# Peptides against a protein of PDB entry 3T6J: the designs that were tried, part 291

Target 1, 375 residues: chain A of PDB entry 3T6J
Amino acid sequence: PIVESYIGFIESYRDPFGSRGEFEGFVAVVNKAMSAKFERLVASAEQLLKELPWPPTFEKDKFLTPDFTSLDVLTFAGSGIPAGINIPNYDDLRQTEGFKNVSLGNVLAVAYATQREKLTFLEEDDKDLYILWKGPSFDVQVGLHELLGHGSGKLFVQDEKGAFNFDQETVINPETGEQIQSWYRSGETWDSKFSTIASSYEECRAESVGLYLCLHPQVLEIFGFEGADAEDVIYVNWLNMVRAGLLALEFYTPEAFNWRQAHMQARFVILRVLLEAGEGLVTITPTTGSDGRPDARVRLDRSKIRSVGKPALERFLRRLQVLKSTGDVAGGRALYEGYATVTDAPPECFLTLRDTVLLRKESRKLIVQPNTRLE
Target 2, 372 residues: chain A of PDB entry 3T6J as posed
Amino acid sequence: PIVESYIGFIESYRDPFGSRGEFEGFVAVVNKAMSAKFERLVASAEQLLKELPWPPTFEKDKFLTPDFTSLDVLTFAGSGIPAGINIPNYDDLRQTEGFKNVSLGNVLAVAYREKLTFLEEDDKDLYILWKGPSFDVQVGLHALLGHGSGKLFVQDEKGAFNFDQETVINPETGEQIQSWYRSGETWDSKFSTIASSYEECRAESVGLYLCLHPQVLEIFGFEGADAEDVIYVNWLNMVRAGLLALEFYTPEAFNWRQAHMQARFVILRVLLEAGEGLVTITPTTGSDGRPDARVRLDRSKIRSVGKPALERFLRRLQVLKSTGDVAGGRALYEGYATVTDAPPECFLTLRDTVLLRKESRKLIVQPNTRLE

## One batch from the design tools (peptide; made by RFdiffusion4, then SolubleMPNN)

Design b2_p26_7_s4 (from b2_p26_7, 11 letters changed)
Fold by OpenDDE base, seed 4:
Structure b2_p26_7_s4 (fold): chain B 375 residues (1-375), chain A 26 residues (1-26)
Amino acid sequence: as target 1 above (375 residues)
Amino acid sequence: SLRLEVETDPYSDSSATAGPVYPVAP
């Protein structure tokens, strides 16, 4: 088998300021079959990047073909095992030197193992479909999230010599219609500027890219889905995201007005965006469980994903990218924290829903005892 | 093939429990 490993101070999710890396490491074996799918995604990446909802001037100047490998992890040392990795975590290096993508395939497989009876917050009619397609949809989402999410976009930079990596005279901010008014100065990074929201914001951008691009037929084709299967994968991917947005409330601390998990905060933000889109796209309905205690159901109207969901996400995703590219911390914070705010305001009553989420919470899964076998 | 086994963490404090970074907390 092909073995991959890495070790070091890499991820900064546990740093409130997003700057200090946590020590982690893994040893994994290459999954050749799944890696082949990701390689096909890589082969299409340059074209797919053009499908993202920002001008080419906000995308990397030169496409740098990355590696993308699916790995079955044997051991992972760290506070949490990611399903996907994009490294390095420095945007400047990503755009100038390139990056590597990894999907931890067997981690994803573990995440799929939800018993139907324990699957919360879904309509009964969606449960079987969700169980069937959660895995495949996650593969798609992670692939897009890493490769085209974290792997996309440009930071506008003025270097130490005063030179810009963009044409100040011709590049227009699509949100303002004006020339670029802000950028990263020498020594400034994404994390240093956006600080407390940097990690979650970036995850939100990457997740949004996944949802947005999974609608592209070519993406589904790459993963081997066509026709009704492709549509089901799309549906389940979006359904999973909106459900995750509800589940995210577990990771909000009302007393401190803070989030404890960057990805879950990101998913809540996406849920808020899609709820704001209205038109019956997403509905969260408080219910009473069979036990007589509070419950809830998330519904996603499949027929409105493209007509309502996509445009809403497009606008939001573009704003995320533009604010990121220009280093507009004030605008970025205002946007992101606005959607990340949790109140008990109707109709959603998120704080009340949080109580429901906590009530229905299951124990976290611990990944233990990796096993290998010959087949 | 590599398989990972899963156990449930009885510790309910989400602020202190470790878990997968992505995709969703199981």
Scores: peptide ipSAE 0.025, ipTM 0.620, DockQ to the pose 0.070; fails the geometry check
Fold by OpenDDE base, seed 2:
Structure b2_p26_7_s4 (fold): chain B 375 residues (1-375), chain A 26 residues (1-26)
Amino acid sequence: as target 1 above (375 residues)
Amino acid sequence: SLRLEVETDPYSDSSATAGPVYPVAP
């Protein structure tokens, strides 16, 4: 077997400022069969990057072909187990040296398992479809999230010598129509500038890339989905995300006005973006469960994903990238924290929904490392 | 990275993540 491992201070999610890495390590075995799908995605990455909703000037100047491997984890040490990994976590290195992507396949496999009777917040008519396509859609999402999410975008930088990595005269901010007004100075990084929102913001960008690009037929084809299957995968991927946005409320602390988990905050933000799009795209309806206690249902109108959802996500995702590229912390914070705000304002009444989410909270999960044997 | 923390995983039910990932054959 091909064994891979990594170890070090890598992920900064536990640092409120997003700067200090937590010690993490794993040992894993390459899953060749699953890796093949990601290799196909890598082969199309350069072309797919062009489908992202920002000008080429906001994308990497040179595409560096990354590795992407599916791994079955034998052991993992850390505060949380990732479904996917994109490293290094330094944008400058990603731009100049490249990056590596990993999918933790057996972690995903666990996540794919669903019991219908325990599946919360979905319409009955969606449950079977959700169960069927959760795994495949999640594979798509992880691949896009890591490779084309974290692996995309350019930071505008002025180096110590005063040289810019972009043409100040010709590059136009697509949001303002003006020349670039801000950038990263020498010594400034994504994490150092965006600080408290850096991790969640980046995860939100990556998740949004996944949702946005999963609409592309080529992406679905890479994963082996065509026709009705492809549409179902898309639907379930989007449905999963909006559901996740509701579930995310568990990780909001109203008394402190803060989020305790970066990815969940990101998913809530996406939910808010899609709710703002309106037109019946997403509906969250408070209900009464069979037990007589509060419940809720998330509805996603499949027919409006492309017509309503995609444009909304496009605008949002472009704004995320532009603000990131230009180092506009004030603008980025205003945008992101605006969507991350949780109130009890109608019609959504998110604080009330949070109570429902907490009421329906599942028991704590436990992942136990597998054993290996020689056959 | 897309992290599936044991306590934060929104993509699976509790039973799905309980126990070993690969059950040992008897």
Scores: peptide ipSAE 0.025, ipTM 0.555, DockQ to the pose 0.045; fails the geometry check
Fold by OpenDDE base, seed 1:
Structure b2_p26_7_s4 (fold): chain B 375 residues (1-375), chain A 26 residues (1-26)
Amino acid sequence: as target 1 above (375 residues)
Amino acid sequence: SLRLEVETDPYSDSSATAGPVYPVAP
């Protein structure tokens, strides 16, 4: 088997300022079959990048073909096991040298352990679809998230010599219609500049890319989905995200007005964006469970994903990227923290929903080191 | 490395969450 591993100070999610890496390591085996799908995605990446809702001037000047591999984890040493990884974490290197993507396939497979009777917050008519397509939709989402999410976008930089990596005279900010007025200076990085929101913001951007691009017919084709199956995968991917946004409330600490998990915060933000879109796209309905205690249901109107959801996400995603590219921390923070705010304001009453989420919380899944043998 | 975490991963439990505390607007 082909073995991959990494070790070192890699992820900064444990740093409140998003800068200091946590020491971790893994050993994994390449899943050749799944890797082939991601290779096809890589082959289409340059074209798919053009489908992202920002001008080419906000994208990398030169496409660098990355690696993408599906891995089955044998051992993982760290505080948490990711579903996907994009490395390196240095934006400059990503832009100039390229990057590598991995999907931890057997981590994603843990999703299959969810029992129907324990699946919370979904309508009964969605549960079977969700169970059926959660796994496949994860493959799509992880692929897009890593490759075209984390792997997309340009940071506007002025180097130590005063040179810009963009044409100040011709590049226009699509949100303002004006020339670029802010950028990263020498020594400034995404993490250093956006600090406490950097990780979650970036995850939100990447997740949004996944949702946005999964609507593209070519993407579903790459993953082998056509017709009704493709639509179901799309639906479940979006449904999973909005559900995740609700589940995310577990990771909010009201007393401290803070989030304890970057990805969950990101998913909540996306939920807020899609709720804001209105028009019945997403509905969260408080209910009473069979036990007589509070419950909730998330409903996503499939027919409105493209008509309502996509435009809303497009606008949001473009704003995320523009603010990121220009290093506009004030604007970025205002946007992101605005959507990340958790209140008990109607109609959603998120703090009340949080109580419901906590009430319905399931025990964490236990991921253990597998026994592996050659056959 | 930037990463995707899934609901069913170790971060599905708040007690197991290793992520930092991010300030959010009230």
Scores: peptide ipSAE 0.056, ipTM 0.590, DockQ to the pose 0.045; fails the geometry check
Fold by OpenDDE base, seed 3:
Structure b2_p26_7_s4 (fold): chain B 375 residues (1-375), chain A 26 residues (1-26)
Amino acid sequence: as target 1 above (375 residues)
Amino acid sequence: SLRLEVETDPYSDSSATAGPVYPVAP
């Protein structure tokens, strides 16, 4: 067996300023069968990067072929086990030295077990489809999120000698139509500039990349989905994201106006973007449960994903990338915090919905990590 | 960076997660 491991101060999600890493480590075994799908995704990565909604000037100058492997985790030490990993976390190193991706396959597999009667906030006609395709759609989303989400985009930098990694005279900001007005100076990093929103903002960008690119037929083909199955995987992936945005309210603290989880904040932001798109794409309806207590339903109109959802996400995702590339903290914060704001304003009444989310909260699943043997 | 499950993201404040635990994270 091929054994993979890492250890150290790696992820900064628990740092309010997004800078200090939590100590974690894992030991895992390569799953060769699942890794083959990700290898095909890597083989298409250079082309798929061109499908992202920003100019090539905002993408990495040189394509560096990354490694992507599916791992079965034997042991993981940390605050929790992720579904996937992209490292290193330093954007400058990602763009100059490359990166490695892993999917924690057996973690994903455990998550596939869902009890229909406990599945909250979905329409009854969506539940069976959701249960069937949640797992496969997660595989797609994780692959895209890590490889093409975290693995995409360029930071504009002026080095210590005053040299730029972009042509100041020719590179145009697609949002303003003007030359680049801001960049990262020597010693400045993504985390140092964007600070409290850096982690969540980056996760939002990565999740958005996943949703956006999962619409591409080549992606679905790589994962072995065709025809109606491919469309169902797309639908469930988007449905899962909008549902996640509602569930995210659990991790908001109204009294402190604070989000307590970066990924959940990111998912709420995406929900807000898709709600803003309107036209009946996403609907959240307060209901009364069978117990007579508050409930809710999230509805996603499948027929409007490409016509309404994709354009909305495209515009949003481009803005995220442009603001990140240019180090525009003021613009980035205004955009992101705007969508991350939780109020009780109609029609959504998110604070009221939060009460419903908390009321319907289920007990957390625990992961028991396995052993392995040679036959 | 990490990709975590929608319902069980472990990298939250301890007050939200009731301490370090390994939830299912697809």
Scores: peptide ipSAE 0.023, ipTM 0.617, DockQ to the pose 0.094; fails the geometry check

Design b2_p26_8_s1 (from b2_p26_8, 14 letters changed)
Fold by OpenDDE base, seed 4:
Structure b2_p26_8_s1 (fold): chain B 375 residues (1-375), chain A 26 residues (1-26)
Amino acid sequence: as target 1 above (375 residues)
Amino acid sequence: MTGIAGPEYEYPNAGVDPNDYIPLVP
């Protein structure tokens, strides 16, 4: 087998300022079959990057072909096990030197082992479909999230010599219609500049890229989905995201007005965006469970994903990228924190829903180290 | 940057922000 490993101070999610990496390491075996799908995704990446909802001037100047490998993790030492990884975590290096992607395939597989009776907040009619396609849809999401999410976009930089990596005269901010008015100076990074929101914001961008691009037929074809299966994968991917946005409330601390998990905060933000889109795209309905206690149901109208969801996500995702590229911390914070705010305001009453989420909280899964054998 | 780790994958001893990983939502 092909063995991959990494070790070091890598992820900064646990740093309140997003700057200091946590010591992390893994040993994994390459899953060749799944890696082949990601290789096809890589082969299409340059074209798919053009499908992202920002001008080419906000994308990397040159496509650098990354590696993408699916890994079966043997051991993971850290505070948590991701489903995917994009490294390095320095945007400047990503755009100039390239990056690597990995999908932690067996971690994903564990996540998919959901018992139907424990599946909360879904309509009964969606449960079987969700169970069937959660795994495949998540493979798609992770692939897009890492490769085309974290792997996309350009930071506008002025170097130490005063040179810009963009044409100040011709590049237009698509949100304002004006020339670029802000950028990263020498020594400024994404994490240093956006600080407390950097990690969650970037995850939100990457998740949004996944949802947005999973609608593209070519993406689904790469993963081997066509026809009705492709549509089901799309539906379940979006359904999973909106459900995750509800589940995210577990990770909000009302007393501190803070989030305890960057990805869950990101998913809540996406849920808020899709709820704001209206038109019956997403509905969260408080219910009463069979036990007589509070429950809830998330509904996603499949027929409105493309007509309502996609445009809403497109606008939001473009704003995320533009604010990131230009280093507009004030605008970025205003946008992101606005959607990340949890109140008990109608119609959603998110604080009340949080109580329901906590009430229906499932037992935390334990991941145990797998074994390998020679056959 | 790390991909989706479900809320289920928070290490019990993670006294540190489980925000490091994209939670895989079951």
Scores: peptide ipSAE 0.025, ipTM 0.610, DockQ to the pose 0.119; fails the geometry check
Fold by OpenDDE base, seed 3:
Structure b2_p26_8_s1 (fold): chain B 375 residues (1-375), chain A 26 residues (1-26)
Amino acid sequence: as target 1 above (375 residues)
Amino acid sequence: MTGIAGPEYEYPNAGVDPNDYIPLVP
């Protein structure tokens, strides 16, 4: 339909246990031009899913062609407006019935209106490139995040009759080399098992899929980028992610040792993974601003994205998926909370950096909902 | 599930930022 809407208890981000949905709703208009790009991505989805760093046995048994539409939001009622949506939120339904993806195009467009002089934590040489490609790179990231992030991976399940949706004798855990030792039992869900980390963990997986697959030439071609432009889109997408990981510290509460925003926690985790990769891939340098106050710079070495970044992200992303598929809450929590921990340990001194992030925080942007007009 | 966090929108400091919908990049 040209006009789309939904309403109900949809997203569980506000529930500390990730189980109870917030009541939300939207009315939006289809952006046909942008939707055509996502349709091309959908057409390639089955092939692109094979590029993900886990065995086919950890992917959905049947590819269900999803819908993907770019929407211009007219009205959104909820605590916040997302850039993209993948629904339903139940993994079992996604596996058996399929899913729908939407990109909220005009929400993305608002994010692009950053003034160069207000752009924090980037090297001067990156600012113009970042401004130029932030929008296009984010469109790529949203498409991949929704369609191939949230839309990928299999949960191993034993049903009420005791039947498994996988072959226990032949499926091997790629991390251990052993047979599958854990799964979801009847009545267990992703959210019920992983609880407090479920939302952020899944967002981290989806964001990681975006970064990983944006390196694929076919993805860039689908979005209309080739040659130097394609490389710039990749660079800015990765740069945006590592910058976001630093900015994420705003949403950490040291006194409570908790995160207040699942996506930002996810982005911090990715930053930690890429920092751990070393070799000068990502560098965060405390500096002094022109005002004499603390500042920082994030540097991403473009030449090391494929050689250092991709392998690090590949290993991490595979581990995320394997732990998710097997319902290994202990392993998943250990992995994720390990990267999500914020300390003041050298060399990064993240708690000190958090103070810098807060000091450099921009005024919160407010979204004013648009109107339609006849031309 | 909501995709990439849109622009930094202030959500009530309720310990869990209800807005997992915060855009990646301000």
Scores: peptide ipSAE 0.025, ipTM 0.607, DockQ to the pose 0.120; fails the geometry check
Fold by OpenDDE base, seed 1:
Structure b2_p26_8_s1 (fold): chain B 375 residues (1-375), chain A 26 residues (1-26)
Amino acid sequence: as target 1 above (375 residues)
Amino acid sequence: MTGIAGPEYEYPNAGVDPNDYIPLVP
C-alpha cells in the first residue's frame, strides 16, 4: 500500500484568531479506487474553475494542477479528524506553488453509520434517500470543497515594490462596477487580515463552491452518477447542507455570541443564505416529537434548487470571493457576520431552534483507530 | 484547510471541538 503521513502545526481552527496552527499528525493508506475519481476531477478542474461565479480576473492567473488523493486513516493524532485537507494553508503558496488535496475516506464512511431512527430533523420521506446518498454526495462535496473551493480564487496583492498582481486599470469589481479599490499589502495574508472570521469564511466559500458546482453535470459524471442518481446526489448534498446548518446551532454559544466550530458556522451561514432566497426553497418547521418534546423538520424543495437556490448561492459566493480577493475586511465581515448572527427573530427563531437541536443531540460517535488487516 | 466537519464526532479528551474536522454526520 501507498502510505501517506503528515505531522506539524497545520490547521488553525482552534485558534480564535485563526493564526496559530494546531499540532497534528496522521498515517494513512491511499485508497486507489477513490483517488481515481479525484484524479478525474483534477483533470477537469481548469474547466470547472471557469464555471465559478466570478470573472477570470478574480481567479488564479495560472492553473496549477494539484494532487488529490483519497486516504484511509490508520491513525490520527489531533483534536479532530478532518474529512478533507487542502494544504498548504497559505494563499500565496497556493497561488504560486500549488496545493495538495486529501480526502480522508474512511472518516467519511464512519459518519454514514447513522441509524434511520436516530436521524433527526429530516422529513420521513427524505430519510431513506439521505441514508442512501449521504456518503456519495459527501464524496462529491469534499472533492469540490477541497479542489475547487480552497483551490480557487485570487488575492489581489501589492508587493513590497508597489507592483500589483492585477491590472488596476482594467480589472473591475463585479459587485460595484468600479475599479479595484482595496487589496492585500505586503505582509498581509488572508488570516492576518480577516482574523476571527477567516477560517469560517473560507470554509463557507469552499462549501458554497461545492454546492454550486455539484449542480454541474460534468461533476456528477466524474463521480459516476447519471440520471436520477445524479439528481438524488445533488438533492441529498443540498439537503445535508441545510440540515447541517440547523445542527450547527449546537456550536453557537449565545452567552459569548460566538461560534465554536468554523465549518458549522459556515453551514449555518449557507442555511441563512438559502432561507433568505425564499420561495419555499428551504423550510424549517418546529414540530413536536413522538416523545412530546420539541422537534424540527428541515425541508428542501428539490424543484427549486436550480431555480432559486443556485442563483442565491451564486450571488452570495461571488460576493464572498470578491470581498476576499480585494481584502475588503469591512465588507467581508459585514456580510459574513450578518449571516452568522443567531437571533430568536421570527420566522426561524434560531435560538429556540438551538434549544431543540440541543435537546435532540445525539451522543457523539467515538472514532476508534481501525485495525487494518490485509486480506 | 480541512473539509466538512460533522457534529457527530467528538474526541472526549479533545480541547477542540472535533466537529471542526469531521464531516456532517446525521
Scores: peptide ipSAE 0.028, ipTM 0.600, DockQ to the pose 0.120; fails the geometry check
Fold by OpenDDE base, seed 5:
Structure b2_p26_8_s1 (fold): chain B 375 residues (1-375), chain A 26 residues (1-26)
Amino acid sequence: as target 1 above (375 residues)
Amino acid sequence: MTGIAGPEYEYPNAGVDPNDYIPLVP
């Protein structure tokens, strides 16, 4: 078997300033069969990057082909087990030396195990479809998230010698129509500059890339989906995201006005973006459960994903990238915190919905790490 | 950076729930 491992101070999610890494380690075995899908995605990555909704000047100057491997985790030591990883966490190294992606395949498989009767906040008509396609759609989302989400975009930098990595005279900000007015200075990084919002903002960008690019036929083909199956995978992926945005309210602390989980905050932001798009794309309806207690239903109109959802996400995703590239912390914070704000304002009444989410909360699942033995 | 599962960071002893990527409502 091919064994992979990592160990060290890796992820900074638990640092309020996003700077100090948590000590983590894993040992895993390469799943060759599952890795093949991600290898095909890697082979198409350079072309798919061109489909992202920003000018080439805001994309990496040179695509560095990464490794992407599916791993069966034998042991994981840390505060949490991710479904996917993009490393290193240093933008400069990713731009110059390349990066590696991994999918924790057996961790994903555990996450996919959902009993129909425990599936909350979905319409009954969507439950069977959701159960059927949750796993496959999630594989698509993780692949896109890691490879083309975290693996995309350029930071505009002025080095210690005063040289720019972009043409100041010709590069235009697509949002303002003006020349670039801000950038990263020598020694400034994404995390150091955006600080408290950096991790969640980047996760939001990566998740948005996943949703946006999963609409591309080539992506679905790479994962082996065609025709009606491809459309169902798309639908379930988007449905999962909007549902996740609702579930995310569990991780908001009203008294502290803060989020306890970066990815869940990101998903709530995406939900807010898609709700803002209007036109009946996403609807959250408070209901009463069979037990007589508060419940809710999330509805996504599949017929409006491309016509309403895609344009809304396109605009939002472009804004995220432009603000990231230019190091515009003020603009980025205003945008992101605006969508991340949780109030009880109508029509959504998110604080009230949070109470419903908490009421319907499933008990935490325990991941039991496997043992291997020679027989 | 990780794509899907993260811990409840507010709780020191809270492990990362892989279901945090796909919010499982109990």
Scores: peptide ipSAE 0.030, ipTM 0.580, DockQ to the pose 0.105; fails the geometry check

